# Ledger of designs, part 14: peptides against a protein of PDB entry 1EBD

Target 1, 138 residues: chain A of PDB entry 1EBD
Amino acid sequence: KASYEGKVAAEAIAGHPSAVDYVAIPAVVFSDPECASVGYFEQQAKDEGIDVIAAKFPFAANGRALALNDTDGFLKLVVRKEDGVIIGAQIIGPNASDMIAELGLAIEAGMTAEDIALTIHAHPTLGEIAMEAAEVAL

## One batch from the design tools (peptide; aimed at target 1 A19 V23)

Design b2_p14_6_s4 (made by RFdiffusion4, then SolubleMPNN; from b2_p14_6, 5 letters changed)
Fold by OpenDDE base, seed 1:
Order: C-alpha cells, then sequence, then structure tokens
Structure b2_p14_6_s4 (fold): chain B 138 residues (1-138), chain A 14 residues (1-14)
C-alpha cells in the first residue's frame, strides 16, 4: 500500500494525473505457512447481507504442492452468488504472498469464478489452485 | 465501484 501511494504521490509531484482507487487491499503475513488475503472474508460478506459461496481447495490436492512436499493450507474464494463475482480471497500455504496478486487482479477487474476457471493455469503450478477453487464455486 | 472490502487489515504490503 505505502509503496503504491508513494508512487502516486511522486507522479502527482511530477505533474502527472494519478489516483489511488483501491477496490481491494491485499494483506500478507510472511509466516510458515504464508497467509494472504484480499477483499471480503466470508463472514464479513455475510455480516453485510451478501449471499456468498466460500469455495475452498486444499494444497494437499495441488500437484506442485505435493511435488514440493509443502501441502499445508488452502485457497478460499469468496464468490457473490448473485453473479459469480469474486469479492474476496484468502490463501494459507506455499507462496500465498505472491499468489494473492492474481486474485487481487481478479477482484479489481470484477472477474467471476468462471473467468478464473476458464483461465488456463500452467501445470503443475501452485497457482493452479486458484482455478481449482474457482471450479468449486461453479 | 464493486462492493468489496477496502479497509486495511494488519499485514498490508508496504
Amino acid sequence: as target 1 above (138 residues)
Amino acid sequence: PLPVAREGIVGQPL
């Protein structure tokens, strides 16, 4: 966040029009396993009266995670039932800190679980778990 | 804007 706001400030000082308009702000904890989140948690969406699907896929079922012997945790998508739009994501597991960026992009772009499910992810990769979780949300 | 959480939680990237 601060790095991006610093860039916007530098551009504004240079006389370039720039704005910070976040739809979702990522948060990362560099623990073992790593934790990352963007957008709504399932309970936050429910507390706001949003009907959601919480689609969860475990790293224990991911081919790359198995090959790395690092299978703890999961990816969770928080999907609005009305239109299938992804409104939040949480990752606990290997490379969660980097993998959250795809889901941040998806939320900022207003993508659906179908959009991610139809996006070809390289096999075998950790990122493939986003596609698997999106398929669970369909 | 999409109705999504914009509030910061602990552990935001710098």
Scores: peptide ipSAE 0.029, ipTM 0.519, DockQ to the pose 0.139
OpenDDE base, seeds 2, 3, 4, 5: peptide ipSAE 0.022, 0.020, 0.018, 0.013; ipTM 0.474, 0.411, 0.417, 0.424

Design b2_p14_7 (made by RFdiffusion4)
Pose (drawn by RFdiffusion4):
Parts: C-alpha cells; structure tokens; sequence
Structure b2_p14_7 (pose): chain A 138 residues (1-138), chain P 14 residues (1-14)
C-alpha cells in the first residue's frame, strides 16, 4: 500500500492525473499453514448488505497437496450471487501467498467464477484448486 | 505533504 501511494504522489505532483484506485490488496501471513486473503470475507460481504455465495475447496482433494503431504487447508471464493463476480478469496495452505496472486488479479479486474473455471490450470499443482473451487461455485 | 485523490472503489462495487 505504501509503495503504490508513493507512485500516485509523485505522479500527482508532476501533473499526472493520478489517483488511488484499487479494488483490493492481498494480505499474507507466514504461519505454518501460510494464509492469504484478498477482498471480502464471506461475513463482511453479507454484513455489507451483499448477496454473496461462498465456495470452499479443500487441499485434501488436490493431488499436489497430497504429494507435499500438507493437506490441512482450503481455498474460499466469495462470489456476488447477482453477477458471479468474485469479490473476495481466502487460501490457507502451502504456497497460499503465491496462489493468492491469481485470485487477486481476478478481483481487481472484476472477473467471474466462470472466467476462472474456464481457464485451464496446470496439473498437478496447487494453483489449480482455484479452478476446482470456481467449478464448485458454478 | 501531498493530499492524494481516491477513486474509492471496493469489492462491494467492482
């Protein structure tokens, strides 16, 4: 957040019509099962008065997670029921800090569960859980 | 100091 604003400040100083414009910022915690979050949590969304559905997919079902032998974790998609637009995501499990980038780019650009579900992911990887979760969302 | 302009977009209105 600091670096982004740093650029916005200098650009505004120079005359560039710069402004602070992002839909979300990812946050990561390097706990044992590292965790990452971006956008709304399922509860924050409905407390905001939004009809949101949530899809939760476990690492226990992903093949790479079984190979890594760390199966405690999941990925959750908070999706606006009215238009399938993803507004929040939460990943707990190995490499959540890296996997979070895809869901983050999707939120920032206003993509849908279908947009992600229709994207072929790598197999066997962890990042593909997002594919399976969006499939669940649909 | 420089005051920054915000667009104010959030997950609620994306």
Amino acid sequence: as target 1 above (138 residues)
Amino acid sequence: SVELKYVGRTPANV

Design b2_p14_7_s1 (made by RFdiffusion4, then SolubleMPNN; from b2_p14_7 with S1M V7K)
Fold by OpenDDE base, seed 1:
Structure b2_p14_7_s1 (fold): chain B 138 residues (1-138), chain A 14 residues (1-14)
Amino acid sequence: as target 1 above (138 residues)
Amino acid sequence: MVELKYKGRTPANV
């Protein structure tokens, strides 16, 4: 957020037309395991009256995580039931800080769980867990 | 079992 706003401010100071227009701001904690979040948490969506599916997939079932012997945690997608649009994501586990970017892109673009599920991810990768969680939401 | 629509891509495209 701050870095993005700083870029917009720098562009404005330089005389270029620029605006802040974001839907989802990632939050990252560089702990062990890493924690990352973007968009709605499940409870936040429910508190606002949004009917959601919380699709969760564990790193213990991810081939790359197994190969790395780092299988703690999960990826969770928060999917709006009416249209399948991804409105939030949380990752606890290996490389969560980088992996959250895919879900940030998906949310900003208004993508569905089906869009992610039908996007082929390389095997074996940590990022493949996003596809697996999306399949759970279908 | 999840039913998915085939979009014409396979892992060979990666």
Scores: peptide ipSAE 0.017, ipTM 0.483, DockQ to the pose 0.017
OpenDDE base, seeds 2, 3, 4, 5: peptide ipSAE 0.009, 0.007, 0.008, 0.010; ipTM 0.475, 0.364, 0.334, 0.439; seed 3 fails the geometry check

Design b2_p14_7_s2 (made by RFdiffusion4, then SolubleMPNN; from b2_p14_7 with K5T)
Fold by OpenDDE base, seed 1:
Structure b2_p14_7_s2 (fold): chain B 138 residues (1-138), chain A 14 residues (1-14)
Amino acid sequence: as target 1 above (138 residues)
Amino acid sequence: SVELTYVGRTPANV
């Protein structure tokens, strides 16, 4: 966040129009397993009266995670039920700190679970779990 | 080990 805001400021000073326009800021804990989150947690959405589905997929079912012998954790998508828009995501597991970027992009762009489900992810990859979780949400 | 939390930043830019 601070880095992005600084970048915007620098660009503005240089005469290039730029603005801070974000919906969600990622949070990452570099633990083992790593933890990452962006947007709403399920309970936060519910507390605000948003009807959501929480689509969860375990790394234990991910081919790359199995190959790496690193299968702890899961990916969770928080999807607004009325329109299928992804409003949050949490990852606990391998490479969560990097993988959260895709989901941050999806949330910022207002994408749906269907959008991710229909996005081909290379096989076998850890990132493929996002597609799997999206399919759960459908 | 120390657990570090980053919000919208990479470790290299804390």
Scores: peptide ipSAE 0.029, ipTM 0.480, DockQ to the pose 0.037
OpenDDE base, seeds 2, 3, 4, 5: peptide ipSAE 0.022, 0.020, 0.016, 0.025; ipTM 0.463, 0.441, 0.486, 0.460; seed 3 fails the geometry check

Design b2_p14_7_s3 (made by RFdiffusion4, then SolubleMPNN; from b2_p14_7 with S1M R9K)
Fold by OpenDDE base, seed 3:
Structure b2_p14_7_s3 (fold): chain B 138 residues (1-138), chain A 14 residues (1-14)
Amino acid sequence: as target 1 above (138 residues)
Amino acid sequence: MVELKYVGKTPANV
């Protein structure tokens, strides 16, 4: 957030058109395992009366995580049932701090779980877990 | 381990 706002400010001072226009700001904890979140948590959505699917897939079932011997945790998608739109995501596991960016993009773009499920991810990668979790939501 | 965190906020209108 602050670094991005600093960039926008610098661009504005330089006379370039720049604006802060975002829906989803990530939160990251650089622990072991890493934790990352963007958008709604499942309970937050429920507290606001949004009917959601919490689609969860474990790193223990991800081929790259197995190869790295780093299989703790999961990815969770928070999907609005009405339209399949992804409104939140949480990652606990390897590379969560970087992987959250794909899901941040998906939320910003108003993408559905189907959009991610139908997106080809490179194999074997940690990123495939997003596709797997999206498939769980279908 | 030194734990670092970046905490953002997400608007409710997602």
Scores: peptide ipSAE 0.014, ipTM 0.398, DockQ to the pose 0.139
OpenDDE base, seeds 1, 2, 4, 5: peptide ipSAE 0.008, 0.006, 0.006, 0.007; ipTM 0.390, 0.319, 0.353, 0.360; seeds 1, 5 fail the geometry check

Design b2_p14_7_s4 (made by RFdiffusion4, then SolubleMPNN; from b2_p14_7 with S1A K5A)
Fold by OpenDDE base, seed 2:
Structure b2_p14_7_s4 (fold): chain B 138 residues (1-138), chain A 14 residues (1-14)
Amino acid sequence: as target 1 above (138 residues)
Amino acid sequence: AVELAYVGRTPANV
């Protein structure tokens, strides 16, 4: 079980298709920096013929990340171009393992980049990166 | 050490 779950997590983080529908299932690597993913990778979406916008926002541009002196990495949103629905997200950076929860919720609920962009995030927080990336996708 | 984690619903619960 643990070996299988570890393999599935590794495959998901690496952007490989799973034999099971894992789109809404987050995968986390507790490294430094942390890595987290949920839903489609950009290339997976493209391989399935989905026209996507890949929107990135770097931790180096986030006030909380600067205050923490931990600015490596970025958040990427994978947004379906047709309707603006968020279908995937990847985070490399501080607190990625917790930050992925908001994006997992957004994907599971069928939210758009606009929904996230119009959600007020507290300042300064790492969570603002999700809002900023969503704004990039508009 | 890098820890890989499956942190969502199990496939059987999806």
Scores: peptide ipSAE 0.026, ipTM 0.487, DockQ to the pose 0.054
OpenDDE base, seeds 1, 3, 4, 5: peptide ipSAE 0.023, 0.022, 0.021, 0.025; ipTM 0.511, 0.509, 0.512, 0.489; seed 1 fails the geometry check

Design b2_p14_8 (made by RFdiffusion4)
Pose (drawn by RFdiffusion4):
Structure b2_p14_8 (pose): chain A 138 residues (1-138), chain P 14 residues (1-14)
Amino acid sequence: as target 1 above (138 residues)
Amino acid sequence: SAHEELFEAWLARA
């Protein structure tokens, strides 16, 4: 957040019509099962007065997570029911800090669960859980 | 990196 604004400030000073414009910023916590979040939590969304569905997919089902032998965790997609647009995501489990980037790019650009579900992911990887979660969302 | 790509996506909008 600081670095982004740093650029916006210098650009505004120079005359560039720069402004602060992002839909979300990811936050990561390096706990044992590292966790990452971006966008709305399922509760914040409905407290905001938004009809949102949430899809939750477990690492226990993913093959790579079984190989890593760390199966405690999940990925959650908060999706606007009215248009399938993803507005928040939460990952708890190995490499959540890296997996968060895909869901983040999706939120920033206004993509849908289908956009992600129709994207072929690597197998066997953790990042593909996002694929399976969006499939669940659909 | 994917994180840099995300940061660059913000900058593109800035």

Design b2_p14_8_s1 (made by RFdiffusion4, then SolubleMPNN; from b2_p14_8, 8 letters changed)
Fold by OpenDDE base, seed 3:
Structure b2_p14_8_s1 (fold): chain B 138 residues (1-138), chain A 14 residues (1-14)
Amino acid sequence: as target 1 above (138 residues)
Amino acid sequence: SKWEEYYQLILERA
């Protein structure tokens, strides 16, 4: 965020038009397990009157997590019900701090849960959980 | 609040 704002400021100083438009800013807590979030939380969306599907998939059902003996947590997608667009995502579990980037990209690009569900993820990987959660949302 | 949301996530993992 600070880096992005700095770039906008630099462009303004250089005489180029620029605007700060935040869509998906990730937040990470490097706890054990890690927590990461981008976009709307479920309740935030509901408070704004957005009808959402909260699609959750546990790491306990993820092959790589099982192999690593690190299955504490889950991934949650917050999906706008009317069009299936992903508007938020939260991860608590292994490698959450890095895995959130895929979902940040998806939100920034206006992708749907179907887009993620149809994206082939390597098996077995932790990242595969995003695909599984997306399938739950369908 | 954001903290409440994070707290709920922590609880949900149980």
Scores: peptide ipSAE 0.349, ipTM 0.852, DockQ to the pose 0.028
OpenDDE base, seeds 1, 2, 4, 5: peptide ipSAE 0.232, 0.108, 0.188, 0.341; ipTM 0.786, 0.696, 0.764, 0.848

Design b2_p14_8_s2 (made by RFdiffusion4, then SolubleMPNN; from b2_p14_8, 8 letters changed)
Fold by OpenDDE base, seed 1:
Structure b2_p14_8_s2 (fold): chain B 138 residues (1-138), chain A 14 residues (1-14)
Amino acid sequence: as target 1 above (138 residues)
Amino acid sequence: SAWARYEQLILARA
């Protein structure tokens, strides 16, 4: 966030059009396992009266995670039931700090769970877990 | 739960 705001400020000073957009601000904790989040948590959405599906998929079922012997945790997608749009995501597990970017992009772009489910992810990769979680949401 | 702890950490740092 601070880095992004700094970039916007620098661009403004340089005479380039830019704006701060807070639609999908990621948050990362570099713990072991790592954890990362973007958009709504399930309970936050519910508190605001949004009917959501919380689709969860464990790293224990991910081929790359198994190969790495690093299977703790899960990925959770928070999907608005009305239209299937992804409004939040949380990851606890290997490479969560980097993997959250895909989901941030998806949320920023207003993508649906179906969009991610139909996106081919390389095999075997940790990133496949996003696709698997999206399938759970369908 | 462990997840609840992580959630709190994330929210605190956001």
Scores: peptide ipSAE 0.087, ipTM 0.689, DockQ to the pose 0.039
OpenDDE base, seeds 2, 3, 4, 5: peptide ipSAE 0.052, 0.077, 0.073, 0.063; ipTM 0.662, 0.685, 0.679, 0.668

Design b2_p14_8_s3 (made by RFdiffusion4, then SolubleMPNN; from b2_p14_8, 7 letters changed)
Fold by OpenDDE base, seed 2:
Structure b2_p14_8_s3 (fold): chain B 138 residues (1-138), chain A 14 residues (1-14)
Amino acid sequence: as target 1 above (138 residues)
Amino acid sequence: SAWERFYQLILARA
């Protein structure tokens, strides 16, 4: 966020205005395990009256995580029931700080859980968890 | 807040 804000400021000064109205601004904590969030939390959505599906998939069920012996945590997708659009994501687990980028992109682009579920993810990767969670949301 | 709850979940796992 800070880096982006600086970039926007620099671009504005250079005559290339950019709006800071993106929904998908990630928040990352480089703890062990890492944690990352973008968009809505489930409860936030509910508090705003948005009917959502919270699809959760554990790292313990991921082949890459198992191979790495690093299986603590989960990925949660917050999906709007009305249209299947992903409006939030939270990740606790290995490489959460990098994994959140895909979901940030998805949210910003207005993609659905189906879009992610139908996207081929390399095997075996931690990224497959996003695909698995998306399938849960279908 | 939701983020605080999320963070607490992480801390609980540490």
Scores: peptide ipSAE 0.145, ipTM 0.721, DockQ to the pose 0.029
OpenDDE base, seeds 1, 3, 4, 5: peptide ipSAE 0.048, 0.068, 0.085, 0.060; ipTM 0.667, 0.682, 0.685, 0.677; seed 1 fails the geometry check

Design b2_p14_8_s4 (made by RFdiffusion4, then SolubleMPNN; from b2_p14_8, 7 letters changed)
Fold by OpenDDE base, seed 3:
Structure b2_p14_8_s4 (fold): chain B 138 residues (1-138), chain A 14 residues (1-14)
Amino acid sequence: as target 1 above (138 residues)
Amino acid sequence: SAWDRYYELILARA
């Protein structure tokens, strides 16, 4: 966020048109396990009257996490029921700080849970958990 | 759950 705002400010100072539009700003806590979030939390969506599906998948069921013996936590997708669009995601678990970027991209692009579910993820990888959670939402 | 409590940490930094 700060870096993006800095870019906008620099462009404005240089006389170029620029606009700030925040859609999917990630938040990361580098704890053990790591925590990451982007977009809506489930309760935030509900508070705004958005009918959502909260699709959760545990790292304990992820092949790579098992191989690494690092299976704490889960990935949660917040999906708008009306059209299946992903509007939020939370990850608690291994490599959450990096994995959140895929979901940030998905939210920024207006992708659906189906889009993620149909995206082939390498096996076995931690990233597969996004696909698994997306399938839960279908 | 214990993991649900981490949501508060994420929210604080959002």
Scores: peptide ipSAE 0.066, ipTM 0.668, DockQ to the pose 0.039
OpenDDE base, seeds 1, 2, 4, 5: peptide ipSAE 0.065, 0.055, 0.056, 0.047; ipTM 0.670, 0.662, 0.660, 0.652

## One batch from the design tools (peptide; aimed at target 1 D83 V85 A109 G110)

Design b2_p15_1 (made by RFdiffusion4)
Pose (drawn by RFdiffusion4):
Structure b2_p15_1 (pose): chain A 138 residues (1-138), chain P 15 residues (1-15)
Amino acid sequence: as target 1 above (138 residues)
Amino acid sequence: SAVLEKIKERHEERT
């Protein structure tokens, strides 16, 4: 957040019509099962007065997670029911800090569960859980 | 919220 604003400030000073414009920022915690979050948590979304569905997919079902032998974790998609637009995501499990980038880019651009579900992911990888979760969302 | 309105705007522009 600081670096982004740093650029916005210098650009505004120079005359560039710069402004602060992002829909979310990811936050990561390097706990044992590292976790990452972006956008709204399922509860925050409804408390905001938004009809959102949530899809939760476990690492226990992903093949790479079984190979890594760390199966405690999940990926959750908070999706606006009215238009399938993803507004929040939460990952708890190995490499959540890296997997979060895909869901983050999707939120920033206003993509849907279908946009992600119709994207072929690598197999066997962890990043593909997002594919399976969006499939669940649909 | 403004954030959700922005997400909606970006979704419509993209599509």

Design b2_p15_1_s1 (made by RFdiffusion4, then SolubleMPNN; from b2_p15_1, 5 letters changed)
Fold by OpenDDE base, seed 1:
Structure b2_p15_1_s1 (fold): chain B 138 residues (1-138), chain A 15 residues (1-15)
Amino acid sequence: as target 1 above (138 residues)
Amino acid sequence: SATLEKLRRRHEERR
């Protein structure tokens, strides 16, 4: 967020048009395990009256996480039930700080859980956990 | 919300 705000400020100072209004601003805590979030939390969506599916998949069931012996945590997708659109995601686990970018992209593009579920992810990778969580949401 | 409507619009534009 701070880096993005700095970029917008620099562009404004240079006389460039205002930046695009982004929906998905990631938040990361570089702990062990890492924590990352983008968009809505499940409870935030519920508090706003949005009917959501919270699709959770554990790293303990991810082939790459098992191979690395780093299986703490999970990925959660927050999916609007009406149309399957992804409105948020949380990751606690290995490489969460980098993996959140895929989900930020999905949210910004207005993708559904089905769009991610039908995207082939390399096996075995940590990233395929997003596909697994998307399948849970279907 | 305006945010959710923006996401819905982007979804529709992709189809």
Scores: peptide ipSAE 0.279, ipTM 0.861, DockQ to the pose 0.787
OpenDDE base, seeds 2, 3, 4, 5: peptide ipSAE 0.222, 0.263, 0.273, 0.248; ipTM 0.829, 0.850, 0.860, 0.848

Design b2_p15_1_s2 (made by RFdiffusion4, then SolubleMPNN; from b2_p15_1, 7 letters changed)
Fold by OpenDDE base, seed 4:
Structure b2_p15_1_s2 (fold): chain B 138 residues (1-138), chain A 15 residues (1-15)
Amino acid sequence: as target 1 above (138 residues)
Amino acid sequence: SATLEKLRARHKARR
């Protein structure tokens, strides 16, 4: 976010057209476990009157997380009920700071939970949790 | 929301 904001500011100062206003700007806290978020939180969506599904899948049920003995946390998808479009995602757990990028891409591209659910993720990987959460949202 | 409309537009365009 800070890097993006800096770029936008630099472009504005230089008199260039504004950069594309991205929908999905990630936020990361490099704690243990890591925390990452992109797009809407569930409550933010509800406050705006958006009917959403909050699909959560725990790292405790992820094969790679189990193998790593690092099973704290979860991935949450915030999915608009009307059309299944992913509008937000939160990850608390191992590699959250990197894993959020897939979901940022999905949100920015207007993808649905079905799109993620139907994407084959390698087994066993931490990233597989995104697919599992997407299946919960279906 | 302009954001939601943008997401809907992108969703429609890719399908």
Scores: peptide ipSAE 0.285, ipTM 0.854, DockQ to the pose 0.793
OpenDDE base, seeds 1, 2, 3, 5: peptide ipSAE 0.249, 0.169, 0.218, 0.025; ipTM 0.843, 0.783, 0.816, 0.622; seed 3 fails the geometry check

Design b2_p15_1_s3 (made by RFdiffusion4, then SolubleMPNN; from b2_p15_1, 6 letters changed)
Fold by OpenDDE base, seed 5:
Structure b2_p15_1_s3 (fold): chain B 138 residues (1-138), chain A 15 residues (1-15)
Amino acid sequence: as target 1 above (138 residues)
Amino acid sequence: SDRLEKLRKRHEERR
C-alpha cells in the first residue's frame, strides 16, 4: 500500500493525472506458516449483513504442498452468495505472501469464484489451491 | 461427478 501510494504521488508530482482507487489492501505476516489476507473476513462480511459462502481448501490436499512436505494451513475464499463475487481471501500456508496477489487481483477486478474455477492453473503448483477453493464455492 | 460436468459445460460456453 505505502509503495503504491508513493508511486501514485510521484506520478502526480511529475504532472500526470493519478488517483488512488483500490478496494482491497493485502496484509501479510511472514510467520511460519505465512499468513496473508485481502478483502473481507467471513465474520466481517456477516457483520455487515453480507450473505457469504466461506470456501476452504487445505494445503494437505495440494500436490505441490505434499511434494514440498509443507502442507500446513489452507486457503479460504469469501464469496458473496448473491452473485458469486469474491470479496475476501485468507491464506495460511506455504508462499501465502505471494499467492495472495492473485486473489487481490480477483477482488479488484470483481471476479467470481466461477472465474477462478475456470482458470487453468499449472500442475503441480501451490496456486492450484485457489482454483480448488473456488470450486468448493460453486 | 455432476459438479465436474457443470464446470465442463460452463467452460465450453465461455469458449
Scores: peptide ipSAE 0.031, ipTM 0.677, DockQ to the pose 0.037
OpenDDE base, seeds 1, 2, 3, 4: peptide ipSAE 0.021, 0.024, 0.023, 0.025; ipTM 0.627, 0.616, 0.597, 0.651; seed 3 fails the geometry check

Design b2_p15_1_s4 (made by RFdiffusion4, then SolubleMPNN; from b2_p15_1, 5 letters changed)
Fold by OpenDDE base, seed 1:
Structure b2_p15_1_s4 (fold): chain B 138 residues (1-138), chain A 15 residues (1-15)
Amino acid sequence: as target 1 above (138 residues)
Amino acid sequence: SARLEKLRERHEARR
C-alpha cells in the first residue's frame, strides 16, 4: 500500500493523472510463517451484512508444502454467497507474501471461486492451494 | 470464448 501510494504520488508530481482506485490492497506480515491478507476478512463482510462463505484449506494437505516439510497454516477465501464472487483472502503459511498477489488479481477482476477452481495450477505447487480452497467454496 | 467474455465483463464492472 505504501509503495503504491508512493508511485501514485510520483506520477502526480510528474503531471500524470493517476486515478487508479484498487479495491484489493494486500497487507503482509513477514513472520514465520508469513501472513498475508487482501480484501474482506470474514467478520468484516458479515458486519457489513454480506452473506459469505469462508472456504479454508490447510497447507498440511498441500503436496508441495508436504514435500518442503513446511505445512503450518492455511489459505482462506471469503466468497460472497449470492454470486460466488471472491471478496477477500487470507494466507498464513509458506510464501504467503507472494501468493496473495494471485488472489488480489482475482478480486480486482471480479472472479468467482469457480473461476479459480477451473484454473489449472501446476502440480505440485504451493499456489494450487488457492484452487483447493476455491473448490471448498463451491 | 464465452468464459473470457464473462471475465472481461466482470473486470469492467470493477473499474
Scores: peptide ipSAE 0.031, ipTM 0.651, DockQ to the pose 0.159
OpenDDE base, seeds 2, 3, 4, 5: peptide ipSAE 0.024, 0.017, 0.027, 0.021; ipTM 0.610, 0.511, 0.616, 0.586; seed 3 fails the geometry check

Design b2_p15_2 (made by RFdiffusion4)
Pose (drawn by RFdiffusion4):
Structure b2_p15_2 (pose): chain A 138 residues (1-138), chain P 15 residues (1-15)
Amino acid sequence: as target 1 above (138 residues)
Amino acid sequence: SAHEENRAKILEMLS
């Protein structure tokens, strides 16, 4: 957040019609099962008065997570029911800090669960859980 | 585009 604004400030000073414009910022916590979040939590979304569905997919079902032998965790997609647009995501499990980037790019650009579900992911990887979760969302 | 409209709606939610 600080670095982004740093650029916006210098650009505005120079005359560039720069402004602060992002739909979300990811936050990561390096706990044992590292966790990452971006966008709305399922509860924040409905408290905001938004009809959102949430899809939750476990690492226990992913093959790479079994190989890593760390199966405690999940990925959650908070999806606007009215248009399938993803507005929040939460990952708890190995490499959540890296996996969060994909969901983050999707929120920023206003993509849908289908956009992600129709994207072929690597197998066997953890990042593909997002593919399976969006499939659950659909 | 559809994605731009979706993004705009998200910005409206945050406003």

Design b2_p15_2_s1 (made by RFdiffusion4, then SolubleMPNN; from b2_p15_2, 8 letters changed)
Fold by OpenDDE base, seed 2:
Structure b2_p15_2_s1 (fold): chain B 138 residues (1-138), chain A 15 residues (1-15)
Amino acid sequence: as target 1 above (138 residues)
Amino acid sequence: SRFEENRQRLLELRA
């Protein structure tokens, strides 16, 4: 967010047309394990009256995580029940800071859990966790 | 989703 807003501001100062237009802002904590979030948390959605599915998939069930001996944590998708649109995601685990980018794109693009579930992810990769969580949400 | 139509187009191109 800071980098994006800085770029917009720089362009405005330089006299170029620019606008801030985003739906979701990623947040990352580079801890061990890493933590990343984008969009709604489950409780935030519920507090706003949005009926959601919270789909959780653990790193311990992922082939790459097992191979790396780094299996702590999980990925959680927050999916709107009405239309299956992904409105939030949280990741605690290895490479969470990079993995969150796919989900940020999904949210900004208005993608559904089905869109991710039907996208082939390489095996074995940590990225498969997003696909697996999406399948849980179906 | 917003990408449904584009997905169908990709499937058609791949077929």
Scores: peptide ipSAE 0.047, ipTM 0.686, DockQ to the pose 0.039
OpenDDE base, seeds 1, 3, 4, 5: peptide ipSAE 0.044, 0.041, 0.039, 0.069; ipTM 0.673, 0.630, 0.671, 0.695; seed 5 fails the geometry check

Design b2_p15_2_s3 (made by RFdiffusion4, then SolubleMPNN; from b2_p15_2, 10 letters changed)
Fold by OpenDDE base, seed 5:
Structure b2_p15_2_s3 (fold): chain B 138 residues (1-138), chain A 15 residues (1-15)
Amino acid sequence: as target 1 above (138 residues)
Amino acid sequence: SELEKNRQRLKELRA
């Protein structure tokens, strides 16, 4: 957030109009396993009266995770039932700190679970788990 | 676009 705001400020100083208009701010903990989150947690959404699907997929079922012998954790998508829009995501597992970026992009763009499910992810990769979780939400 | 519509809907939700 601070880095992004700094970039906006620099661009403004340089004479390029820009605005800070983000919806989701990622949070990362570089633990072992790593933890990352962006947007709503499931309970936060429920507390606000949003009807959501919590779509969860384990790294134990991911080919790359198996190959790396690092299969702890999962990816969870928080999907609004009304329109299938992804409003949050949490990752606990290998490379979560980097993998959260795809989901941050998805949330900022207003993508649906279907959008992610229909996006080709290379096989086998850790990122493929996002596609798998999205399919669960369908 | 559908993406833009969804983004607007999400912004409204988080406002």
Scores: peptide ipSAE 0.027, ipTM 0.616, DockQ to the pose 0.875
OpenDDE base, seeds 1, 2, 3, 4: peptide ipSAE 0.021, 0.021, 0.021, 0.020; ipTM 0.581, 0.497, 0.548, 0.515

